# Designs tried in a protein design run: peptides against a protein of PDB entry 1BH9. Part 31

Target 1, 89 residues: chain A of PDB entry 1BH9
Amino acid sequence: FSEEQLNRYEMYRRSAFPKAAIKRLIQSITGTSVSQNVVIAMSGISKVFVGEVVEEALDVCEKWGEMPPLQPKHMREAVRRLKSKGQIP

## One batch from the design tools (peptide)

Design b1_p28_1_s3 (made by RFdiffusion4, then SolubleMPNN; from b1_p28_1 with T3V E4D E13A E17V V19I K21V Y24K)
Fold by OpenDDE base, seed 5:
Structure b1_p28_1_s3 (fold): chain B 89 residues (1-89), chain A 28 residues (1-28)
Amino acid sequence: as target 1 above (89 residues)
Amino acid sequence: SLVDELVLKIYEAFKDVMIPVMEKALTP
């Protein structure tokens, strides 16, 4: 585990989706306003969820012989695969 | 599906911010 890897991990660990963006996203789905606590909870859940999708998408990208950055097609395929594995609804 | 649309929305919203960070962190 190199210093560079640690740095990348720390960047990821300390990163967060902006609260305003999460709030807007939730509201676009629910059609109603949400509390601050819901936004906080969903921020954490989203980070884990998106992380899993991105990890799978990177694998898809590699298996297709393509290079980053990830594209919508990688994300879509990642979701399909994760659904197939029963890891996401 | 809901998940499909959600992922696409997240991608479009964060493709230039959070997703690149995650790509770098999770790339072997």
Scores: peptide ipSAE 0.278, ipTM 0.836, DockQ to the pose 0.465
Fold by OpenDDE base, seed 2:
Structure b1_p28_1_s3 (fold): chain B 89 residues (1-89), chain A 28 residues (1-28)
Amino acid sequence: as target 1 above (89 residues)
Amino acid sequence: SLVDELVLKIYEAFKDVMIPVMEKALTP
């Protein structure tokens, strides 16, 4: 990695999804309130999951001959490919 | 599917916050 890439990765590593947003997202899925510990755990899981999807989406974008920023179509195709690879359910 | 809908929800929620950071960090 270049210094620039390392710096960007460090920014990513130090960043996190806002807890309130994660909480609302989980609640929208489960239909019930969730504990603080669940939010913390899901924040980490979400970061990894989204990271994997974004990485695949970047590959999709490149293969389609397109340029960032990523669009929903790239994310959808990324999920399809990751499912095909057995990386996600 | 559940995963498809989840990804779209996440994208809409964070397209202007975390996604750009991840995009830059993970760009080859």
Scores: peptide ipSAE 0.268, ipTM 0.830, DockQ to the pose 0.447
Fold by OpenDDE base, seed 4:
Structure b1_p28_1_s3 (fold): chain B 89 residues (1-89), chain A 28 residues (1-28)
Amino acid sequence: as target 1 above (89 residues)
Amino acid sequence: SLVDELVLKIYEAFKDVMIPVMEKALTP
């Protein structure tokens, strides 16, 4: 990794999804209220999960001969590929 | 599937905030 790349990664590492947004997202999916502990746990899991999808999506974007920013089609294809590789359910 | 819908919801919610940060960090 270059110094610039490491700096960008460090910025990513220090960033986090806002708890309120994560809570709302989970509630929209489950249809029920969630505890603070669940939000905290899901915040970390989501960061890792989304990171994996974004990494795959960047690969998809490149293989399709396209450039960022990522679009929904890249995200959809990334998920499909990750499923095929058995990396996500 | 649930995962498909989840990813799309996350993308829509954070496409202007966290996703760009991740793109920059994870781009080779």
Scores: peptide ipSAE 0.287, ipTM 0.839, DockQ to the pose 0.467
Fold by OpenDDE base, seed 1:
Structure b1_p28_1_s3 (fold): chain B 89 residues (1-89), chain A 28 residues (1-28)
Amino acid sequence: as target 1 above (89 residues)
Amino acid sequence: SLVDELVLKIYEAFKDVMIPVMEKALTP
C-alpha cells in the first residue's frame, strides 16, 4: 500500500458505526433488547463485513465501467459474488 | 435472503456517514 492508502485505511480503522444505530438494527432482527457487549461485538463484526462488501462492490463498479458513489445494485452484485466465492453465507 | 436485506438496510442507514468513508479508504 502507498502512504496515501495507509492514511485512508487508518481513517477507516478509527471510524465506527454509531452504537445506537447498530443496537436498533440488531433489535429489529432479534425482536428483543441487546446488551452493550453485544452491540460492541456486532459493531466490530459489521465493520469488517461491510468492508468486504464495499471492497467487492468497488470492483463491480469498476468492471461495469461506472463511478462512485456506490449504489444498491453494486452492493447486491457484490453480495452475490461473495456468496459464489463462499466468503459469506 | 437475510444477508441481502441486511446489506441494503446497512447501506440505507449509513450511506451518508460510514459508507463514503469506507469507499475512500478502500478505493485503489
Scores: peptide ipSAE 0.285, ipTM 0.839, DockQ to the pose 0.429

Design b1_p28_1_s4 (made by RFdiffusion4, then SolubleMPNN; from b1_p28_1 with T3R E4D E5Q K9L V19I K21V Y24K)
Fold by OpenDDE base, seed 5:
Structure b1_p28_1_s4 (fold): chain B 89 residues (1-89), chain A 28 residues (1-28)
Amino acid sequence: as target 1 above (89 residues)
Amino acid sequence: SLRDQLVLLIYEEFKDEMIPVMEKALTP
């Protein structure tokens, strides 16, 4: 692996939703206290989801012949495509 | 499902912070 690949991996690994905020968000929906493990699990699932959307958006950007950074239009199209594929509920 | 709803809500709430980082991580 190249140093660049390792750096990108570390960026991915370290990316995370704010723990306290995500806990509050979940609790606002459930109406009750949520365990640390649930917060961790939902953070992980959501992180993977963001990755899938961004990956699709990068593909959209490339197919449209456009350059970085990703724009809202790329993200919207990515979500639309993933919904069409049944990959977004 | 509840999980699906939460994932979408979390995405919408925090995407502005997460997308730039994830883009850098996933760009070849």
Scores: peptide ipSAE 0.635, ipTM 0.932, DockQ to the pose 0.851
Fold by OpenDDE base, seed 3:
Structure b1_p28_1_s4 (fold): chain B 89 residues (1-89), chain A 28 residues (1-28)
Amino acid sequence: as target 1 above (89 residues)
Amino acid sequence: SLRDQLVLLIYEEFKDEMIPVMEKALTP
């Protein structure tokens, strides 16, 4: 792997939601205590989802002939497209 | 489902912080 690939991988690996905040958020919805494993699982699932949206948004940005960084309009369009594809939870 | 609702909720809550990082990670 190149240094660039390694760098991107490390950024991806390090990207994560605040564990304590996720736990509180889930508990606010369920009304009960949530296990650490559930928090980890939901964190991972959510991370994958964000990746899918961002990937679509990057495609939107490119197709619109625009340059980074991603803007809210790109994210909104990405979500719309993913919904059309049935890829939104 | 509950899972689906939670995913969307987590996304909306933390997207401002997560999106820029993910963008850099996914940009070749």
Scores: peptide ipSAE 0.638, ipTM 0.932, DockQ to the pose 0.849
Fold by OpenDDE base, seed 4:
Order: sequence, then structure tokens, then C-alpha cells
Structure b1_p28_1_s4 (fold): chain B 89 residues (1-89), chain A 28 residues (1-28)
Amino acid sequence: as target 1 above (89 residues)
Amino acid sequence: SLRDQLVLLIYEEFKDEMIPVMEKALTP
């Protein structure tokens, strides 16, 4: 792996949703207090999901012959494509 | 499932701040 690849990995690894905000959001939906483990789990799988959407969006952007940064239209199309592939949770 | 619903909600709630970071991380 190149230094650049490693740096990107570190960026990905360090990216995270705000724990407190995630906790509040989950609790607002579940109507009950949630454990830290639940917050961690949901944060993790949500992060993976965002990554999948962004990855698809980057592909969309490239296929449309457009340049970064990603725009809402890329994200919307990405979600649409993932839905069609059955990859939306 | 509840999990799946939560994932989507979390995405919608925080995508604006996460997308730029993730884009940098995933751009080759």
C-alpha cells in the first residue's frame, strides 16, 4: 500500500458520526435509552452505508463525465442505483 | 427492520458532514 492509500484509509477510519447525536437520534425513534454498544454498532454500520453511497456516487460522477466534488445529484443517483441493486438497507 | 430504518435516518441526518470526508477517503 502506498502512503496515499494509507492516508485515505486513515481518513476513512477516523471519520465518524457524533456519538451523542446518534444516541439522541436513536432514542428519539426507539423511545427508550440505548446502550453505548448500540450507538457504536449503529454508527459503524451507518458509516459503512455512507461509504457505499459515496462510492456509488463517485462512480456516477465519473460515468457522467463530471469532476469533483460530489453534488447532490450524484448522491441521489447513487441511492437510486443502490436501490435498484437491492443494496439499500 | 429497525436497524435498516435507523441507518437511513442517520444517513439523512448526517450525510452533509460525512460526505465530504468520505469522498476524500474513497477518491482514488
Scores: peptide ipSAE 0.632, ipTM 0.931, DockQ to the pose 0.820
Fold by OpenDDE base, seed 1:
Structure b1_p28_1_s4 (fold): chain B 89 residues (1-89), chain A 28 residues (1-28)
Amino acid sequence: as target 1 above (89 residues)
Amino acid sequence: SLRDQLVLLIYEEFKDEMIPVMEKALTP
């Protein structure tokens, strides 16, 4: 792997949802206290999902012959495509 | 499932913050 690849990976690794906010969101839905491990797990799963959507959106942007940054229309199309592929949770 | 629903909710709630960072991370 190249230095650039490592840098991108590090950016991905460091990206995170606000932990406290995630916990509150989950608890608001479940109605009960949530363990730290559940918050960590859900954060990780969600990060992967966002990555998949963004990856698809980048593909959409490229296929449409458009330039960055990603726009809501790219994200919406990405979700639509992933849904069609059965990849949306 | 509950997990799947939560993922979607988390995405919608925080996508504005995460998308720019993820875009940089995933752009070749």
Scores: peptide ipSAE 0.637, ipTM 0.932, DockQ to the pose 0.803

## One batch from the design tools (peptide)

Design b1_p29_1 (made by RFdiffusion4)
Fold by OpenDDE base, seed 4:
Structure b1_p29_1 (fold): chain B 89 residues (1-89), chain A 29 residues (1-29)
Amino acid sequence: as target 1 above (89 residues)
Amino acid sequence: TVLENLTTLLEEVHDELVDFLLEKLEEML
């Protein structure tokens, strides 16, 4: 990683989905209120998922002979590949 | 922010993210 890439990674690592947004998302799915613990757990899962997608997308980018920054097409392909690998539904 | 950029990149995979989260949530319930 370049210094810039490392900096971006650190910013990502420190970032998190807002709890309110996660809570709203969960409640939109379940139709009921959820506890803070559920929000925390799902926030963590979401962060990990995003990380896995980004990691796969970087691999896609490289395999396509392209250079960062990542583009939506890399993210879409990453998700497809992760599904194929059974890493995500 | 980086998060905002990632969120933007994930716009087209939003449904997949929701499905993933739903499945994980169901595993927790």
Scores: peptide ipSAE 0.043, ipTM 0.522, DockQ to the pose 0.594
Fold by OpenDDE base, seed 3:
Parts: C-alpha cells; structure tokens; sequence
Structure b1_p29_1 (fold): chain B 89 residues (1-89), chain A 29 residues (1-29)
C-alpha cells in the first residue's frame, strides 16, 4: 500500500456509524425495538457496503483523471456502476 | 469531523443504503 492508501484504510477502519443512529433508523422503519446484536450486525453490513461504494468511487475518480477528495458525482457514478454489475440492487 | 464529511458525501446514496439494509434485515428476521 502507498501512504495514501494506508491512510484511507486506517480512516475506514476507525470509522463507524453511531449505534444510536442505526438503531433509530431501523426502529423508524420496523416500528419495533431491535436488539443490540441486530444493531451491531446492521452497522457492520452498512460499513462493508459503504466501503465497496467508496472503492468503486475511487476507481471512477482515477478513471476520470481527477484527484481526491471524492465528490458526490463520483459516488453517484459508483452506485450506477455497481448496480449495472449486479453488486447492489 | 470525519463522520460529518462522510455523512455529507454519502447523502446521495442514502436511499440505496436503506434499501440494501432492509433486504439484509429481512434475511435476518
């Protein structure tokens, strides 16, 4: 890994959605209380999903000949590409 | 902060994230 890649990986590793926010979001949709284990599982799934989108967005940014930081246009294109590949619905 | 920047950047994919999470939640229940 380059220093830049290592830095991004460390930031990703340390990042997390707040448990309270995930819990509130799930309960807002389901209309019922959810267990701590469900919140942990959904938080992990969310982080993996975001990681995959960011990885694709970095590839888009590079292919467009642009430099970081990522912008919303890179994220939008990343989602479009992942949908076309069948990696996300 | 890092979380604030990430939240702003991910605003465009919020709906897709929710749909994906709901699908995974249905598999768990």
Amino acid sequence: as target 1 above (89 residues)
Amino acid sequence: TVLENLTTLLEEVHDELVDFLLEKLEEML
Scores: peptide ipSAE 0.026, ipTM 0.491, DockQ to the pose 0.537
Fold by OpenDDE base, seed 1:
Structure b1_p29_1 (fold): chain B 89 residues (1-89), chain A 29 residues (1-29)
Amino acid sequence: as target 1 above (89 residues)
Amino acid sequence: TVLENLTTLLEEVHDELVDFLLEKLEEML
């Protein structure tokens, strides 16, 4: 790995959605309070989801003959493709 | 079980979570 590749990986690895935001989201939907463990689990799942979407979006970008950085259209198409493949609901 | 509860929760919040994550992701781009 180049230094740049390592830096990008570390940036992703360290990134996370704010726990408070995840907690509020869940509670807004469920109408009940949620435990810290639920927030942690959902945060982890969310991070994995984002990673998979980004990976697919990079593929979309390449297949469309476009260059990084990723744009919202790549992300939307990535989600569509992942759903069509049954990889995400 | 805990896993079953998480699965149920994921099913319940899936659509909203996806929308939320996409929105936040777009904001970060």
Scores: peptide ipSAE 0.075, ipTM 0.555, DockQ to the pose 0.044
Fold by OpenDDE base, seed 2:
Structure b1_p29_1 (fold): chain B 89 residues (1-89), chain A 29 residues (1-29)
Amino acid sequence: as target 1 above (89 residues)
Amino acid sequence: TVLENLTTLLEEVHDELVDFLLEKLEEML
């Protein structure tokens, strides 16, 4: 891995959605309070999902002959591609 | 910075993330 790749990986590895934000989101949907375990599970799922989108966006960026940082156009294209592949809804 | 970039990227995928999370939540509950 390049230094840049390692740096991005370390940032991803250390990153997490705030539990409070995830909890609020879930509760806004369910209308009831949720357990800590549900918040942990959903936080993990969210992180994996973001990782997949970012990975695709980096591929888009490279294929377009561009370099990081990623831009909104890369993210939008990544989501479209992942949807077309059936990897995300 | 990487952190600022990541924050912006998370905002850009917010709507898609919500839809995905809703689907996964429905599977779990």
Scores: peptide ipSAE 0.028, ipTM 0.497, DockQ to the pose 0.669

Design b1_p29_1_s1 (made by RFdiffusion4, then SolubleMPNN; from b1_p29_1, 18 letters changed)
Fold by OpenDDE base, seed 5:
Structure b1_p29_1_s1 (fold): chain B 89 residues (1-89), chain A 29 residues (1-29)
Amino acid sequence: as target 1 above (89 residues)
Amino acid sequence: MIEETLKVLFEEAGEELIEYIKEELEKLL
């Protein structure tokens, strides 16, 4: 495994999306109640988003010749880049 | 460190996360 793959693995493993919080968020968005399975699905999708942003932010950090921990500027740039690539809205 | 990283991410990309979830919800629901 590459270092990047390990980083993604650790992110996926350690990142937590409390079901209650996700459920409330979804309900806020949709205006309706959702099943636990939908919450689980959206939690998974959210983890994909987080993983992609963090991966991009780490790439930004590296390309800028900097080192972790990630800073707000890395996250902002990562989001901008991912938007430009059409990977996130 | 990861918790702090996530905190920063949510602070900086929370709005985009919401939009991403909305988009995926439109596909699922």
Scores: peptide ipSAE 0.174, ipTM 0.714, DockQ to the pose 0.602
Fold by OpenDDE base, seed 2:
Structure b1_p29_1_s1 (fold): chain B 89 residues (1-89), chain A 29 residues (1-29)
Amino acid sequence: as target 1 above (89 residues)
Amino acid sequence: MIEETLKVLFEEAGEELIEYIKEELEKLL
């Protein structure tokens, strides 16, 4: 990736999910309250997922001869590719 | 800028994220 792409990707990697939002999401899935440690674990998992999608989207953007910022079309194509690779459900 | 990017990601891949978290959660719990 170009320096610009790496810098943008690094910005995404530095971003954090709101703990409360993750907790609400987990509770929505499980139908019950969860410990703080589970929230931390799921926050990390979510971070990995987002990182994979963003990395793939940046690759798509580059392969299409375009430059960041990422657009919906890059995200959609990234998800499609990751699904085809079996990296995401 | 990053907030908008994340917003786009959640709009385009939110369901996939939920499924991913669900699968990983099932492994942990």
Scores: peptide ipSAE 0.169, ipTM 0.708, DockQ to the pose 0.613
Fold by OpenDDE base, seed 4:
Structure b1_p29_1_s1 (fold): chain B 89 residues (1-89), chain A 29 residues (1-29)
Amino acid sequence: as target 1 above (89 residues)
Amino acid sequence: MIEETLKVLFEEAGEELIEYIKEELEKLL
């Protein structure tokens, strides 16, 4: 990655998912409320997922000879690659 | 910029994220 890409990635890495958003997501899955600890755990898991997708998307962008910002096509390809690697379902 | 990136990410990978969280949640519950 270029220095700029790494810096952007690090910015995303330092970002945090809003607890409320994660809670709503979990509740949409379970149909019920969940404990704060579960929200914290899932927030962390979500962060890992986002980090992996962004990292892969940046790699895709670079390997395609393109420059940021990331586009939908980079995200789609990233997801496809991560699935093929078995890193995400 | 982060918000826009996240928007694109969720538009393209939102279902995958949901599935990922669902699987991990099932492991914890």
Scores: peptide ipSAE 0.174, ipTM 0.714, DockQ to the pose 0.618
Fold by OpenDDE base, seed 3:
Structure b1_p29_1_s1 (fold): chain B 89 residues (1-89), chain A 29 residues (1-29)
Amino acid sequence: as target 1 above (89 residues)
Amino acid sequence: MIEETLKVLFEEAGEELIEYIKEELEKLL
């Protein structure tokens, strides 16, 4: 991890997921409204997921000798690697 | 910058995120 990549990762780590977006996503899955506590819990889980993908994508970018910003190819490779590791479904 | 990166992320991993949330919801509910 370069300092620049770490800085970008920190920005994502500090970012907050819009609760409204998470709520809509959950509602699309369950077909019903959900409590605020469920939204908060799933928001946290979603952030962990995003953090793992971004971290892996930054690693891919570095290993390929490329510079930010992250591109679709980095994200796609990150997802592939994380699936291979069993870290995401 | 973050918003654009998240957009790319969701295009590439949105389905995986949905499945992850579904699994966690099944454990919680």
Scores: peptide ipSAE 0.166, ipTM 0.706, DockQ to the pose 0.598

Design b1_p29_1_s2 (made by RFdiffusion4, then SolubleMPNN; from b1_p29_1, 19 letters changed)
Fold by OpenDDE base, seed 4:
Structure b1_p29_1_s2 (fold): chain B 89 residues (1-89), chain A 29 residues (1-29)
Amino acid sequence: as target 1 above (89 residues)
Amino acid sequence: MLEKTLETLFEEAGEELIEYMKKVLQELL
């Protein structure tokens, strides 16, 4: 992850997807401003995504016979599995 | 714990989140 990417997600790490951060992220993706409703929707979707990845990562951790805290390897494997399941792109 | 978990998650899955959001946005916009 680049420094710029880490900086963009700093607020997510601290405040669990604040509206302002989601809005900025969407703007960076679309190049335009979006409605508040879109921000709300994307905030919810982002939380679902995070929940799914964490859930899968915990499952990976358990299946590997390891204990929390989650490590990068668990997150990477979780993403891979979720992609394989078609749960995330 | 949550902060560290989120930090790790975004380090490993941040691009996937962005890609996921892009796909969803294509449906919403």
Scores: peptide ipSAE 0.143, ipTM 0.682, DockQ to the pose 0.421; fails the geometry check
Fold by OpenDDE base, seed 3:
Structure b1_p29_1_s2 (fold): chain B 89 residues (1-89), chain A 29 residues (1-29)
Amino acid sequence: as target 1 above (89 residues)
Amino acid sequence: MLEKTLETLFEEAGEELIEYMKKVLQELL
């Protein structure tokens, strides 16, 4: 990723995962309220996850000789590959 | 374009993200 692309991706990732949404998600999992620091940490983890999947999907797209935008098939293959590598569950 | 890419990502990988978060939380809490 170029720095500019990364910045745009970060803006959209932050939009997709606002702190409030992450907090609600964590609360749904744990059944309890969590500290702001936990929300920040989990937001960062979510950002890394998204970045890894998108990076892998772009690699898939390139290796298949295809051009952006990414399609569902690229995302599915990316997830499959990352699972096989043990990078995601 | 990017918004649609993220929407597609969450449709395909949203469950995996949740499972990943659950595992991390189980180790931290």
Scores: peptide ipSAE 0.126, ipTM 0.668, DockQ to the pose 0.627
Fold by OpenDDE base, seed 1:
Structure b1_p29_1_s2 (fold): chain B 89 residues (1-89), chain A 29 residues (1-29)
Amino acid sequence: as target 1 above (89 residues)
Amino acid sequence: MLEKTLETLFEEAGEELIEYMKKVLQELL
């Protein structure tokens, strides 16, 4: 990655989702209350997912000869590639 | 900028994230 791409990746890697928002999201999916440990686990997993998508999108952006910031087309292509690799559903 | 990029990410990959979370939750719950 270029320095700019690395910097943007680091921004996402260091970002954190609000625990309350993750908890609400999980509860909306499961229909039940969940423990703090489940929220922590899912927060980490969500962060990994976002990191993988962003990393792939940055790679797409670079391969297309384009510069950050990432655009919807980079995200769409990243998701397509990750699905093809079996890294996301 | 970060917020807008996250919004874009969730617009393009939000459903995939939810499906991924569902699969993992099935293992944890």
Scores: peptide ipSAE 0.131, ipTM 0.676, DockQ to the pose 0.628
Fold by OpenDDE base, seed 2:
Structure b1_p29_1_s2 (fold): chain B 89 residues (1-89), chain A 29 residues (1-29)
Amino acid sequence: as target 1 above (89 residues)
Amino acid sequence: MLEKTLETLFEEAGEELIEYMKKVLQELL
């Protein structure tokens, strides 16, 4: 990874989804209200997922000899690769 | 930049995230 890619990855890794957004997403899935602890847990899980996709997309971008910002094609290829590795469904 | 990247990510991986969250929720709830 280039220094620029690492810096961008770190910025993305430090980003967090608003708890309210996570709560709404969970509620849309479960159809009911959930505890604060569930929201916190799922926020962390979602962050890990996003981090893995972004990390893989940065690797794809670099391997293709391309420069940031990440494009849809990098994200699509990242998801495909992570699925093939069994890291995401 | 971050917002656009996240939007792109959700467009390409949103369903996978939801499926992953569903599996985790089955373990937590």
Scores: peptide ipSAE 0.132, ipTM 0.677, DockQ to the pose 0.608; fails the geometry check

Design b1_p29_1_s3 (made by RFdiffusion4, then SolubleMPNN; from b1_p29_1, 18 letters changed)
Fold by OpenDDE base, seed 1:
Structure b1_p29_1_s3 (fold): chain B 89 residues (1-89), chain A 29 residues (1-29)
Amino acid sequence: as target 1 above (89 residues)
Amino acid sequence: MLEQTLETLFEEAGEELIKYMIEELEKLL
């Protein structure tokens, strides 16, 4: 890998949702407190999920003849497409 | 590639992108 490739990979690898935000979100959904391990697991899953949505959203953006940054409409369309493909529930 | 796409986006947008993704994720869940 070039230095630049490594830097890009490292930034992606290090990127994560704040634990407090994930914890609050989970608690909002479950109606109860959750352990740190659950927060860690869900943080990773959420990162992967958002990544898949973003990839699809970029494709949507391009196909619509628009330029980044992504807008909510691209994300919503991405989710719709991924659901139709059975890639997400 | 998913990884390359995300790497590029995070390099340019950083924390602002994270905040945006959180907002959109919260709407989806």
Scores: peptide ipSAE 0.032, ipTM 0.520, DockQ to the pose 0.084
Fold by OpenDDE base, seed 5:
Structure b1_p29_1_s3 (fold): chain B 89 residues (1-89), chain A 29 residues (1-29)
Amino acid sequence: as target 1 above (89 residues)
Amino acid sequence: MLEQTLETLFEEAGEELIKYMIEELEKLL
């Protein structure tokens, strides 16, 4: 790994979605209150999921001959592709 | 399943959440 790659990895490793935002979003969809532990678990899963989706979205962007910044269409296509690959249930 | 719940979460949250996520993630890339 280059120093730059390590730095990006460290930034990713240290990053997290705000717990309050995750909690609100989950509750808005489920219609029920969720515990702190559920928020923590979902935050972790979300981080992994988002990391994989973004990686795929960057690939989509490149394959479409487009340049950053990423757009919602890249993210949506990334999810579709990951589903087809069995990377997302 | 957490993964399925997460997928549903992101699908239901729509484009605004995706935009926010893109902005935050691009700060880290």
Scores: peptide ipSAE 0.031, ipTM 0.556, DockQ to the pose 0.054
Fold by OpenDDE base, seed 4:
Structure b1_p29_1_s3 (fold): chain B 89 residues (1-89), chain A 29 residues (1-29)
Amino acid sequence: as target 1 above (89 residues)
Amino acid sequence: MLEQTLETLFEEAGEELIKYMIEELEKLL
């Protein structure tokens, strides 16, 4: 791994989504309240998912011959590819 | 910043994906 890759990984590893933000987001989508345990579990899953999608999006960006920062089009294509690979539903 | 990133990702991933994730979590907890 390059030093740049390690730095990105370390920033990702140290990051965390605010519980309140996740709770609000889930509730806005589902229309129902969620427990603290659901928020905690979703926080972890979301972090892993973000990591996987961002990794795929960076690959998309590179394959398209483009440079960071990532744009919505890279994220959309990343999700599409992950679905196509069966990595996400 | 992270909140905005998550929101954007969830929008791009689709509501059905998020609902699926929540349903699986509710089965485990």
Scores: peptide ipSAE 0.025, ipTM 0.541, DockQ to the pose 0.295
Fold by OpenDDE base, seed 2:
Parts: C-alpha cells; structure tokens; sequence
Structure b1_p29_1_s3 (fold): chain B 89 residues (1-89), chain A 29 residues (1-29)
C-alpha cells in the first residue's frame, strides 16, 4: 500500500456501523438478543446499503451540477430518491 | 461498485460526512 492507499483503506474501515451499535439496533427492533453471526450479517447489509445511498448521492451531486465532496444535502436527497424508487422504506 | 463508491466517498467527503451518514442512517433503520 502507498500511504494514500492505506489512508483510503483506513477511512473505509472507519465508515462502518459499529458492531455494538448494530447489535443494539437489532435488539431494539426485535426485542431479543441476537447472535454474533446476525450482527455480522447485518453489518454487511448495512455497509452495502450505505454504498447504495452514496452512489445515489453522487448522482444527485452530478445532476445538480455540483462538484465533490458530497454534502449532507446530497445524502438527504439520495434517501428521498431511493424511497421514491422503492429501494428503501 | 460498492468498493469504488466508498473509496470515492472517503476521498471526497471525508470522515465527518461519513459519521453524519451513519448517524442519519441509524435513525432511519
């Protein structure tokens, strides 16, 4: 890894839902304890979901004629669009 | 691709935006 590649990879790792937070979230919804395997699965799904939102946000940014970096307004609009497409509730 | 998208996000948006995204997504879930 170059220093830049390593930095990107570290940022990648930091952009994940904390395992404990995922566990708490699931347990809050289900009302019962969940296994580590469930937490791992949901962590993966959540990361994929975040990726899809980001992809949509990049499209929003482009369509608005704006340049990166992404801003919260792009993320909010992305969520609205994904809801309208039925990709998220 | 998810990986490429995330790499771009990290380069362009920075850690603070990612934290914000996570917090907002937690509210939606």
Amino acid sequence: as target 1 above (89 residues)
Amino acid sequence: MLEQTLETLFEEAGEELIKYMIEELEKLL
Scores: peptide ipSAE 0.026, ipTM 0.532, DockQ to the pose 0.101

